# Ledger of designs, part 44: peptides against a protein of PDB entry 6MBK

Target 1, 240 residues: chain A of PDB entry 6MBK
Amino acid sequence: GFEMVNFKEEGFGLRATRDIKAEELFLWVPRKLLMTVESAKNSVLGPLYSQDRILQAMGNIALAFHLLCERASPNSFWQPYIQTLPSEYDTPLYFEEDEVRYLQSTQAIHDVFSQYKNTARQYAYFYKVIQTHPHANKLPLKDSFTYEDYRWAVSSVMTRQNQIPTEDGSRVTLALIPLWDMCNHTNGLITTGYNLEDDRCECVALQDFRAGEQIYIFYGTRSNAEFVIHSGFFFDNNSH

## One batch from the design tools (peptide; aimed at target 1 T159)

Design b2_p17_7_s3 (made by RFdiffusion4, then SolubleMPNN; from b2_p17_7, 7 letters changed)
Fold by OpenDDE base, seed 5:
Structure b2_p17_7_s3 (fold): chain B 240 residues (1-240), chain A 17 residues (1-17)
Amino acid sequence: as target 1 above (240 residues)
Amino acid sequence: PARVIPVWSAEELARVR
């Protein structure tokens, strides 16, 4: 019903190969295909995760390191997904001097500075951990862990992380959702939820799409999108 | 639209020093 296409201005996106009707379930992604905190724990990062309090406490950082480890692994299942991710972002960590100057007159400048400082501190901390911790020896990033790597991973997670239920539905965890997050943004309502019975992320069409048209979704409160459990969908209009 | 400026929580800022 759709295909991945590189659109000139938007980058990679999804294009309909047939007519899709509004509210039609056109896209679903099983849990096994998601990059989650649990998949991070079950990866080469697992031993270090079990010993580092920050990785345990901050699922977003765990996902960032999961991305870095998988990117450095040629045989990673997620290589096709990772290769579709931007090499750079328009997030604060990539702001040029002129952009920062523009923001100096706004309240946003404090958040930007906080992100710079926090990210730098995180990098410094984990650089030391990677250099000294025994369980870091097997990480593919052991000999090559730069700030640029960390900045990229953090920015990837910040822009693409989602809140999904754990497998038993008892808690909320963080996940990157391949294929689904290839949909570019448009104004509308959140049309994505998580089906615990089938253990998959589900997306219904925001509107009618004709064959050949790009499929857009509404990101809503992206960076921490929450999904309704049991095939429920949020219909929140967050235009911010 | 997706937030152009991701926000770190106060807790996130405090956990890593």
Scores: peptide ipSAE 0.099, ipTM 0.779, DockQ to the pose 0.048
OpenDDE base, seeds 1, 2, 3, 4: peptide ipSAE 0.034, 0.037, 0.034, 0.035; ipTM 0.684, 0.724, 0.710, 0.633; seeds 1, 2 fail the geometry check

Design b2_p17_7_s4 (made by RFdiffusion4, then SolubleMPNN; from b2_p17_7, 7 letters changed)
Fold by OpenDDE base, seed 5:
Structure b2_p17_7_s4 (fold): chain B 240 residues (1-240), chain A 17 residues (1-17)
Amino acid sequence: as target 1 above (240 residues)
Amino acid sequence: SARVIPTWSAEELARVR
């Protein structure tokens, strides 16, 4: 019912190949296709994860390293997904000098500087870990781990991470959702949820889409701290 | 034991989307 297309101004997106009606379940992604904290634990990163308190405590960083490890792995299942990700992002970590200058007169500048500082600290810490920890020897990052790599991965996760339930539904974990996150944004309502019965992420159409039209979704506000407040994801069913 | 590193704030996360 849809295809991946590189749109001129918007980059990669999804285009309808047939008419799709509002509220129609047109897209679903099984858990096994998601990049999750659990898949990170089950990857080459697993041994290091089990020994590093920060990776254990910060699922977003775990996802960032998972993303980097998979990017560096030619045979990774997620290579097709990773290749569709932007090489740069419109995030604070990528702000140009002019943008920073513009923000100097605003309250936002303090948060930008904080993010820069925190990200740099994280990089420095993990650079040392990768260089010295025995379980880091198997990582494809061992010989090449730059700040640019980390900045990219962090920005990828920041812009694309989602909260989903664990398999048993008892807790919330973090996930990148391939294919689904290729949908570009429009105003509207959240139309994506997680179906625990079928163990998959499900997306229903925000509106009617005709064949040939780009399919848009509403991202909403999806920060980890504000997720519950903004209801950026619903569980168990796909009804609004 | 790993050193404590500051986490991303809600505000930091909000600005990336």
Scores: peptide ipSAE 0.037, ipTM 0.641, DockQ to the pose 0.026
OpenDDE base, seeds 1, 2, 3, 4: peptide ipSAE 0.028, 0.032, 0.031, 0.026; ipTM 0.647, 0.707, 0.685, 0.599; seeds 1, 3 fail the geometry check

Design b2_p17_8 (made by RFdiffusion4)
Pose (drawn by RFdiffusion4):
Structure b2_p17_8 (pose): chain A 240 residues (1-240), chain P 17 residues (1-17)
Amino acid sequence: as target 1 above (240 residues)
Amino acid sequence: HSGEFNQEAFEELKARA
């Protein structure tokens, strides 16, 4: 019912190959395909996750290393997902100095500074941990772990991650949801939810989509400052 | 958001889902 298309404005997204009515359940992704904090713990990253206080407290950082570890694993279950991810992003981590300079004197620039400093600190910290701590000497990252790797990983997480209930429904966790996460954003209401009975992520159409029209979802009621800093885009006519 | 896209892997994702 859909195909991948490289759109000028949004980059790659999903396009309808048939008419899709509003409220139609047109997309579902079972839990087994998701990359989660739990899958990160049970992966090759597990030994380091159990020893490092930062990875235990910050599931988003755990997901970034889970992505990097699986990217460096030729036989990873998630290779189809990793190979289709973007190689670059428009998060401010990628901006030139003069591009950030336009934000001087604004409310938004403080968070740009924090993002930069946090990412650099994290890279330097984990570089040292990976190169010296025994619980990381079997990681794929010991051979090579560049700043570009880390920038890519945290950008991949921040622009795509989601909160889902745990398999039991009593807690929440952070996850990457393949296929569905290719949908770009438009104004509207959230139409994606987690189905605990079928144990899958389900998405109903936000609006009618004719064959040949791009399939959009509503990401959330976020400001443009949040969209730029954490999602890497500015949304014209953001009603929120 | 940009980069080289792998269509075969995308189709594999669809089949798996």

Design b2_p17_8_s1 (made by RFdiffusion4, then SolubleMPNN; from b2_p17_8, 7 letters changed)
Fold by OpenDDE base, seed 1:
Structure b2_p17_8_s1 (fold): chain B 240 residues (1-240), chain A 17 residues (1-17)
Amino acid sequence: as target 1 above (240 residues)
Amino acid sequence: ASGEFNMEAFQKLVELA
């Protein structure tokens, strides 16, 4: 019912290939396709996860490492998804010197510097872990773990992480949702949810869409711009 | 969606969904 299109002002987004009615379920993503903290635990990262307190405490970092491990695995189930991800992001971690200088006159500079500092510290920590921890030996990133890798993974998760229920519905966890990232977003009513019975993410149409119209979704998150500033890899913000 | 896009990869994802 949809196709990917490059829109001039909004970049890539979904276009309806048929008429879609308001409240119609037009997009769903089964849990099996998601990259989650649970899938990280069940991956090659699992043994290290079980012994590293930071990975255990910070699901977003666990996702970042999961993403890196899978990216480095040619036969990864998630290769099709990973290959759709941008190589760079509009996050503060990718700001050029001139952009940072411009922000020095704003309150945002403190958040930018915080992100730089935290990301650098995390990288240094995990570089050491990967080099020294016995359970890191099987990781595909063992011999190649650069700051650029970590920056990319952090930015990917920071911009794309979602809260979903655990399989039993007892808790919330973090997930990267393939295909979900391909939609452009709008403000309005939340049109997304999780169907525990069918164990899938679900998106219903915000409004009627005609064939050929762009489909927008809203899932109650901050704008990407707001996420860039506020959804840093901070312990306290793992809920967003 | 911002950034680069791989249509072939997307098609593979759609086939898996």
Scores: peptide ipSAE 0.056, ipTM 0.725, DockQ to the pose 0.556
OpenDDE base, seeds 2, 3, 4, 5: peptide ipSAE 0.029, 0.028, 0.036, 0.025; ipTM 0.692, 0.693, 0.715, 0.653; seed 2 fails the geometry check

Design b2_p17_8_s2 (made by RFdiffusion4, then SolubleMPNN; from b2_p17_8, 6 letters changed)
Fold by OpenDDE base, seed 2:
Structure b2_p17_8_s2 (fold): chain B 240 residues (1-240), chain A 17 residues (1-17)
Amino acid sequence: as target 1 above (240 residues)
Amino acid sequence: PSGEFNMEAFEKLVELA
């Protein structure tokens, strides 16, 4: 029902391959395909996770490390998804020297420097953990954990993390949603949700789309505690 | 907007580690 397309001005997005009707469930992503805090716990990161209070308390950092571990694993199930992620982000952590100089004339410079400091502080902590903790020895990133790696991972999570329900629906947890990140968004009604019965993220069409049209979705503002299921789901045929 | 990491929580947890 859709295809991935690189739109020149908007970047990667989804294009309808057939007519899609408003409110049609055209895209879904089962929980098993998501990178979640739970999948991090069940991965090679699990032993370290069980011993590090920060990883346990800060799901976003857990996802960042999960992403790094899977990226460093050639046979990772999520390699196809990870390859769709940008190598750099339009975040302060990636500002060029000229951009930073330009911002020196604005109040934004303090926020930029704060983000640099905070990210460096986090990296310094986990660098020590990775070098000294026994359970870090099995991590594929042990000998290659750089600031650039961490910067990329946290930027990926900051820009792409979603809140989804736990399996029992009693709590919320964090997830990266493959294909979801590839959809461009528009304003309107939230068209994304989580189906607990089928244990999947779901996206319904905001409007009718014709074959060949770009599909836009709305998943709310990330600040709203509402299940911010980010854009772009898997089709039934992409049961990877 | 880029989500921020809770540095207050982070620093408190570091102190407990």
Scores: peptide ipSAE 0.427, ipTM 0.907, DockQ to the pose 0.021
OpenDDE base, seeds 1, 3, 4, 5: peptide ipSAE 0.425, 0.407, 0.384, 0.376; ipTM 0.901, 0.894, 0.886, 0.877; seeds 1, 3 fail the geometry check

Design b2_p17_8_s3 (made by RFdiffusion4, then SolubleMPNN; from b2_p17_8, 7 letters changed)
Fold by OpenDDE base, seed 1:
Structure b2_p17_8_s3 (fold): chain B 240 residues (1-240), chain A 17 residues (1-17)
Amino acid sequence: as target 1 above (240 residues)
Amino acid sequence: ASGEFNMEAFKKLVELA
């Protein structure tokens, strides 16, 4: 019902290949395709996860490390997804000196610097963990774990993480959702959800789309705008 | 979607879906 298209002004997005009606389920992603905290626990990262309090407390960091481990694994199931991810992001962690200087005149500067500081601290912590922890020996990160790697993974998760239910529906967890990232966004009502019975993410059409029209979705606050601060990697703000 | 896009990777991903 859709195809990937490079739109001139909006970049890559989904185009309808047929008429889609409002409220029609046109896109779904089974749990098996998701990168989740649970899949991180079940991966090569699992032993370290079980021993590191920060990974356990901060699901977004767990996802970041999961992403890095899988990226470094040639046979990873998620290679096709990972290869679609941007190499850089419009997050504060990628701001150039001039952009930071511009922000110095704004109230956002404190948050920007806090994000830099926290990310740097996290990197330093995990660099030591990777080098010294017995359960880190099997991670494909020992020989190549740079700040740039961590910045990329953090930014990937920061911009793309979603809340989904656990398999039993008792809790919420974090997930990177392939195909979701490929849709361009609009404002409005949330048109995404999770179907526990079918164990899949679901997206229904926000409106009628005709064949040839771009499909827009809304699944929460997402920003591709420059100078937007994402606060997802703070301990107290793990709600998103 | 902003950033670089790997069409070949996406095709493989869709095949897995």
Scores: peptide ipSAE 0.037, ipTM 0.713, DockQ to the pose 0.499
OpenDDE base, seeds 2, 3, 4, 5: peptide ipSAE 0.032, 0.029, 0.030, 0.025; ipTM 0.710, 0.669, 0.663, 0.644

Design b2_p17_8_s4 (made by RFdiffusion4, then SolubleMPNN; from b2_p17_8, 7 letters changed)
Fold by OpenDDE base, seed 4:
Structure b2_p17_8_s4 (fold): chain B 240 residues (1-240), chain A 17 residues (1-17)
Amino acid sequence: as target 1 above (240 residues)
Amino acid sequence: ASGEFNEEAFQQLVELA
């Protein structure tokens, strides 16, 4: 019922190939397709995860490393998804000097600097871990772990992470959601949820869409500051 | 969504969903 299209100003998004009615379940993604903290634990990263307190405490970093490991694995199940990810992001981690200088006049500058500093520290920490930890020897990124790699992975997770329930529904965890990421987002009513019975992410249409129209989804409210810092977008742009 | 479009990759994702 949808296809990928490059929309002007908005980049790639989903276009309806048929009429879709408001509240129609048009997209679902089963847990088995998701990159989650749990899938990270069950991957080649699992042994290291089990011994590194930062990976255990920070699900977003676990996802970043999971993403890097899977990207470095030619036979990864998630290669089709990873290949849809941008090579660069409009997040503060990619800001040029002029962009940073512009932000010096804003309240966001402290958050930008903090994010950059934290990311650099994390990279330095994990570079050492990857070089020295016995369980890192089996990681496909063992001999290829640059700051650019880490910046990319962190930015990918920062812009695309979602909260979903754990398998038992007792807690929330973090996930990257294939196909979901292909939609551009709009403000409005949350049109997304997780169906625990069917163990899948579900997206219902916000409104009627005609064949040929772009499909927009909404999964939560964020401040403009959060969008700038985490997504590189402004809320008014309704872009993902 | 920013990204690089890979038609084959997209089709594979759709088939898996």
Scores: peptide ipSAE 0.048, ipTM 0.732, DockQ to the pose 0.736
OpenDDE base, seeds 1, 2, 3, 5: peptide ipSAE 0.103, 0.085, 0.032, 0.032; ipTM 0.742, 0.741, 0.712, 0.718; seeds 1, 2 fail the geometry check

## One batch from the design tools (peptide; aimed at target 1 V154 Y219)

Design b2_p18_3 (made by RFdiffusion4)
Pose (drawn by RFdiffusion4):
Structure b2_p18_3 (pose): chain A 240 residues (1-240), chain P 18 residues (1-18)
Amino acid sequence: as target 1 above (240 residues)
Amino acid sequence: RNWSMLIERDHTPFEFPD
């Protein structure tokens, strides 16, 4: 019912190959396909996750290393997902100095500075941990772990991650949801939810989509400062 | 809809604790 298309404005997204009515359940993704904090713990990253306090406290950083470890694993279950991810992003981590300079004197620039400093500090910290701690000597990253790797990983997580209930429903966790996460954003209401009975992520159409029209979802009631800093885009006519 | 939780993009900052 859909195909991947490279749109000028949003980059790659989903386009309808048939008419899709509003409220139609047109997209579902089972839990097995998701990359989660739990799958990160049970992966080759597990030995380091159990020893490093930072990875235990910050699931979003855990997901970034999970993404990097699987990217460096030729036989990873998630290789189809990793190979279709973007190689670059428009998060402020990628901005030139003069591009950030336009934000001087604004409310938003403080968070740009924090994002930069936090990412650089994390990279330097984990570089040292991976090169010296015995619990990381079997990681794929010991051979090569560049700043570009880390920038890409945290950018991949911040622009795509989601909260979902745990498999039991009593807790929440962070996850990457393949296929569905290729939908771009438009104004509207959240129409994506987690179905605990079928144990899958389900998305109903936000609006009618004719064949040939791009399929959009509503990402959330975020400001443009949040969209730029954490999602890497500015949304014209953001009603929120 | 039998949904236990709504899903939206998460914008939790990547912070490094002391």

Design b2_p18_3_s1 (made by RFdiffusion4, then SolubleMPNN; from b2_p18_3, 6 letters changed)
Fold by OpenDDE base, seed 2:
Structure b2_p18_3_s1 (fold): chain B 240 residues (1-240), chain A 18 residues (1-18)
Amino acid sequence: as target 1 above (240 residues)
Amino acid sequence: RKWGMLIERDFTPVVFPE
């Protein structure tokens, strides 16, 4: 019912291959296809996760390392998904000097510097962990953990992480949702939820989409500044 | 259809606790 397409102005997105009606369930992603904190714990990262308090406390960092480990694994189940991710982002961590200088006159500069500082500190911490911790020896990134790798991973997670229920529905966890996260943003209402009975993410169409049209979703209520800082793009018709 | 949770894109930055 849809395909991944590179749109000239919006980058990669989903295009309908047939007519889709409003409120139609056109996309679902089973839990087994998600990259989650739980899948990170069950991966090659599991032993390190079990002994590092920061990974345990920060699910988003656990996802970042999960992405890096799977990217470095040729036989990873998630290789097709990882290959759809941008190699670089337009987020603050990738800003050039001129862009940073321009932002010095804005309130956003404090958030930018905070991201730089935190990301650098995190990298320094985990570089040491990877070099010294016994359970890091089996990680595919052991000898190739660069700041650029870490910057990419945290940017991927920052722009694509989602809250979903745990398998038993008792708690909330973090997940990357393949295919669904390719949908670009438009104004509207949230049309995605988690079906616990079928253990899958479900997305219904926000509106009618004709064959050949791009499929949009509403990401949630966000300011345009938040889109820039966290997703690296402007949304001209953002109501916030 | 009963959804247990609505899914929004999470724009929370990755920050170490101070």
Scores: peptide ipSAE 0.298, ipTM 0.818, DockQ to the pose 0.834
OpenDDE base, seeds 1, 3, 4, 5: peptide ipSAE 0.270, 0.277, 0.294, 0.297; ipTM 0.803, 0.809, 0.826, 0.828; seed 5 fails the geometry check

Design b2_p18_3_s2 (made by RFdiffusion4, then SolubleMPNN; from b2_p18_3, 7 letters changed)
Fold by OpenDDE base, seed 1:
Structure b2_p18_3_s2 (fold): chain B 240 residues (1-240), chain A 18 residues (1-18)
Amino acid sequence: as target 1 above (240 residues)
Amino acid sequence: MKWSMLISRDFTPVVFPE
């Protein structure tokens, strides 16, 4: 019912291959295909995760390292997904000096500086961990962990992470949702949920889409300013 | 209910605890 397409203005997205009606379940992603904190724990990162309190406390960082480890693994199950991720982001961590100067005239500058400071501190901490911790020796990124790598990983997570239920539904965890997150944003209502019975993410169409049209979803209730600050995304019809 | 929760992107910045 859909295909991945590289659109000129919006980058990668999903295009309908047939007519899709509003509220039609057109896309679902089983838990086993998700990159989650649990899959991170079950990966080569598991031993380090079990001994590092920050990784345990911060699921988003666990996902970032999971993403880096899988990217560095040629035989990773998630290679096809990782290859669809942007190599760079329009988030504050990628702003040029002139862009930062421009933002000095806005109230957003403090958030930008905070992101820079925090990301730098995180990198410094984990660089030391990767260099010194015994369980880091087998990580595929052991000899290739740059700030650019970390910046990319955390930016990927910050722009694509989702809260999903645990298998038993008792808790909430974090996940990257392959294929689904290829949908670009439009204004509307949240049309994605988690079906615990079938243990999968399910997405219903926000509107009618004709064959050949790009399929859009609503990312969430954020202003354009908030999207720029946190995701680097801007949509004209989004709330300010 | 069919869905246990709604799913939306979480744009929360990655920050160390204070």
Scores: peptide ipSAE 0.423, ipTM 0.885, DockQ to the pose 0.791
OpenDDE base, seeds 2, 3, 4, 5: peptide ipSAE 0.290, 0.304, 0.301, 0.408; ipTM 0.811, 0.821, 0.819, 0.887; seed 2 fails the geometry check

Design b2_p18_3_s3 (made by RFdiffusion4, then SolubleMPNN; from b2_p18_3, 6 letters changed)
Fold by OpenDDE base, seed 4:
Structure b2_p18_3_s3 (fold): chain B 240 residues (1-240), chain A 18 residues (1-18)
Amino acid sequence: as target 1 above (240 residues)
Amino acid sequence: RRWGMLIQRDFTPFVFPE
């Protein structure tokens, strides 16, 4: 009922191929298709994860490294998904000088600087880890781990990460949700949930969508500053 | 509903743990 389309202004999104009614379950993604902290632990990154405190403490960082490892793996199951990801983002880590200046008069500038600082520290730390830790030797990024790589992965994850329940439903973990995360944002209410019985993410239509229309979802109640900092866009029609 | 959690974009920042 939908297809991936590269929209002129919004980049990749989902377009309805048929009429979709409001509240209709039109999209679901089983857990096995998700990139999660758990899938990271079960990947080539697993041994390093098990011995690195920061990877264990920061699920989003774990996802970033998982994404990098899978990107560097030509036979990765997630290659089709990874190939749909932007090569660059509009998040602060990619800001040009003029964009930084634009935010200097706002409170968001502090978050920008914080993001720069934290990302730089993370990169420096993991660069050393990858160079020296025994369990990093088999990582496909061993010989190629640049700040650009890390910046891309961090930005990919920060713009797309979601909280989902663990398989047993006892805890919350982080996940990238392929295909679903192609939906662009609009005002509304949350229309995506996790079905534990079927072990899948489920998305119902926010509104009626006719064939040929772009399918939007609501990313959540966020300020424009938060969208700029974490999602790399400014939503002019933001009601929050 | 059959949903255990609502899913929205998570804005957990990338911090360097001290």
Scores: peptide ipSAE 0.589, ipTM 0.935, DockQ to the pose 0.922
OpenDDE base, seeds 1, 2, 3, 5: peptide ipSAE 0.481, 0.586, 0.549, 0.571; ipTM 0.906, 0.934, 0.927, 0.932

Design b2_p18_3_s4 (made by RFdiffusion4, then SolubleMPNN; from b2_p18_3, 7 letters changed)
Fold by OpenDDE base, seed 4:
Structure b2_p18_3_s4 (fold): chain B 240 residues (1-240), chain A 18 residues (1-18)
Amino acid sequence: as target 1 above (240 residues)
Amino acid sequence: RRWSMLISLDFTPVVFPE
């Protein structure tokens, strides 16, 4: 019912190959296809994760390293997804001097500075970890871990992470959702939830889409996007 | 285009062991 297309001005997105009606379940992504903190634990990163306090405490960083490890792995299951990700972002970590200067007169500058500082500190920390920790020896990024790599991964996670339920539904965890996150953003209501019975993310159409039209979704603030765990779908414009 | 401008993702390290 859809195909990936590179749209002008918007980059990759999904295009309908048939008419899709509003509220139609047109897209679902099973847990096994997601990049999650759990999949990170179960990957080559697992041994290091089990011994690093920061990775354990910060699921977003775990996802960032998971993303980097998989990117550096030619045979990674997620290569097709990773190759669709932007090579750079318009996040603060990519701001030019003029952009930062422009923000100096705003309250946002403090958040930008914090982000710069935190990212730099994390990079320095993990660079040392990767070089010295025994469980880092098998990581494919051991000999290629630059700041550019890290800021890319952080920015990828920052812009694409979502909260989903754990398998038992008792807690929330973080996930990157391939295919689904290819949909570009439009204003509207959240039409994505998590089906625990089938263990999958489900997305219903925000509106009618004709064959050939780009499929848009509303995912709110991506890094703070939370799927409905028990109620199926939640339609709130105040989503975070 | 994905959200990128000042996303409220907390990347403040919890602890730096070293």
Scores: peptide ipSAE 0.094, ipTM 0.729, DockQ to the pose 0.083
OpenDDE base, seeds 1, 2, 3, 5: peptide ipSAE 0.031, 0.036, 0.057, 0.033; ipTM 0.679, 0.692, 0.718, 0.687; seeds 1, 2, 3 fail the geometry check

Design b2_p18_4 (made by RFdiffusion4)
Pose (drawn by RFdiffusion4):
Structure b2_p18_4 (pose): chain A 240 residues (1-240), chain P 18 residues (1-18)
Amino acid sequence: as target 1 above (240 residues)
Amino acid sequence: RHANSGGNDMGMSAPIPF
């Protein structure tokens, strides 16, 4: 019912190949396909996750390393997902100095500075950990772990991650949801939820989509400062 | 560069900084 298309404005997204009515359940993704903090713990990253206090406290960082470890694993279950991810992003981590300079004197620039400093600190910290701690000597990253790798990983997580209930429903966790996460944003209401009975992510159409029209979802009631810093885009006519 | 973001923030109250 859909195909991947490279749109000028939003980059790659989903386009309808048939008419899709509003409120139609048109997209579902089972839990097995998701990359989660739990799958990160049970992966080759597990030994380091159990020893490193930062990875235990910061699931978003755990997901970034899970992405990097699987990217460096030729036989990873998630290779189809990793190979279709973008190679670059428009998060401020990628901005030139003069591009950030336009933000001087604004409310938003402080968070740009924090993002930069946090990412650089994290890279340097984990570079040292991977190169010296025994619990990381079997990681794929020991051979090569560049700043570009880390920038890519944290950018992939911050522009795509989600909160889902745990498999039991009593807790929440962070996850990457393949296929569905290729939908771009438009104004509207959240129409994506987690179905605990079928154990899958389900998305109903936000609006009518005719064949040939791009399929959009509503990301959330975020400001443009949040969209730029964490999602890497500015949304014209953001009603929120 | 492009807006290479995708579906995100489902279930989250706000973005989580790194």

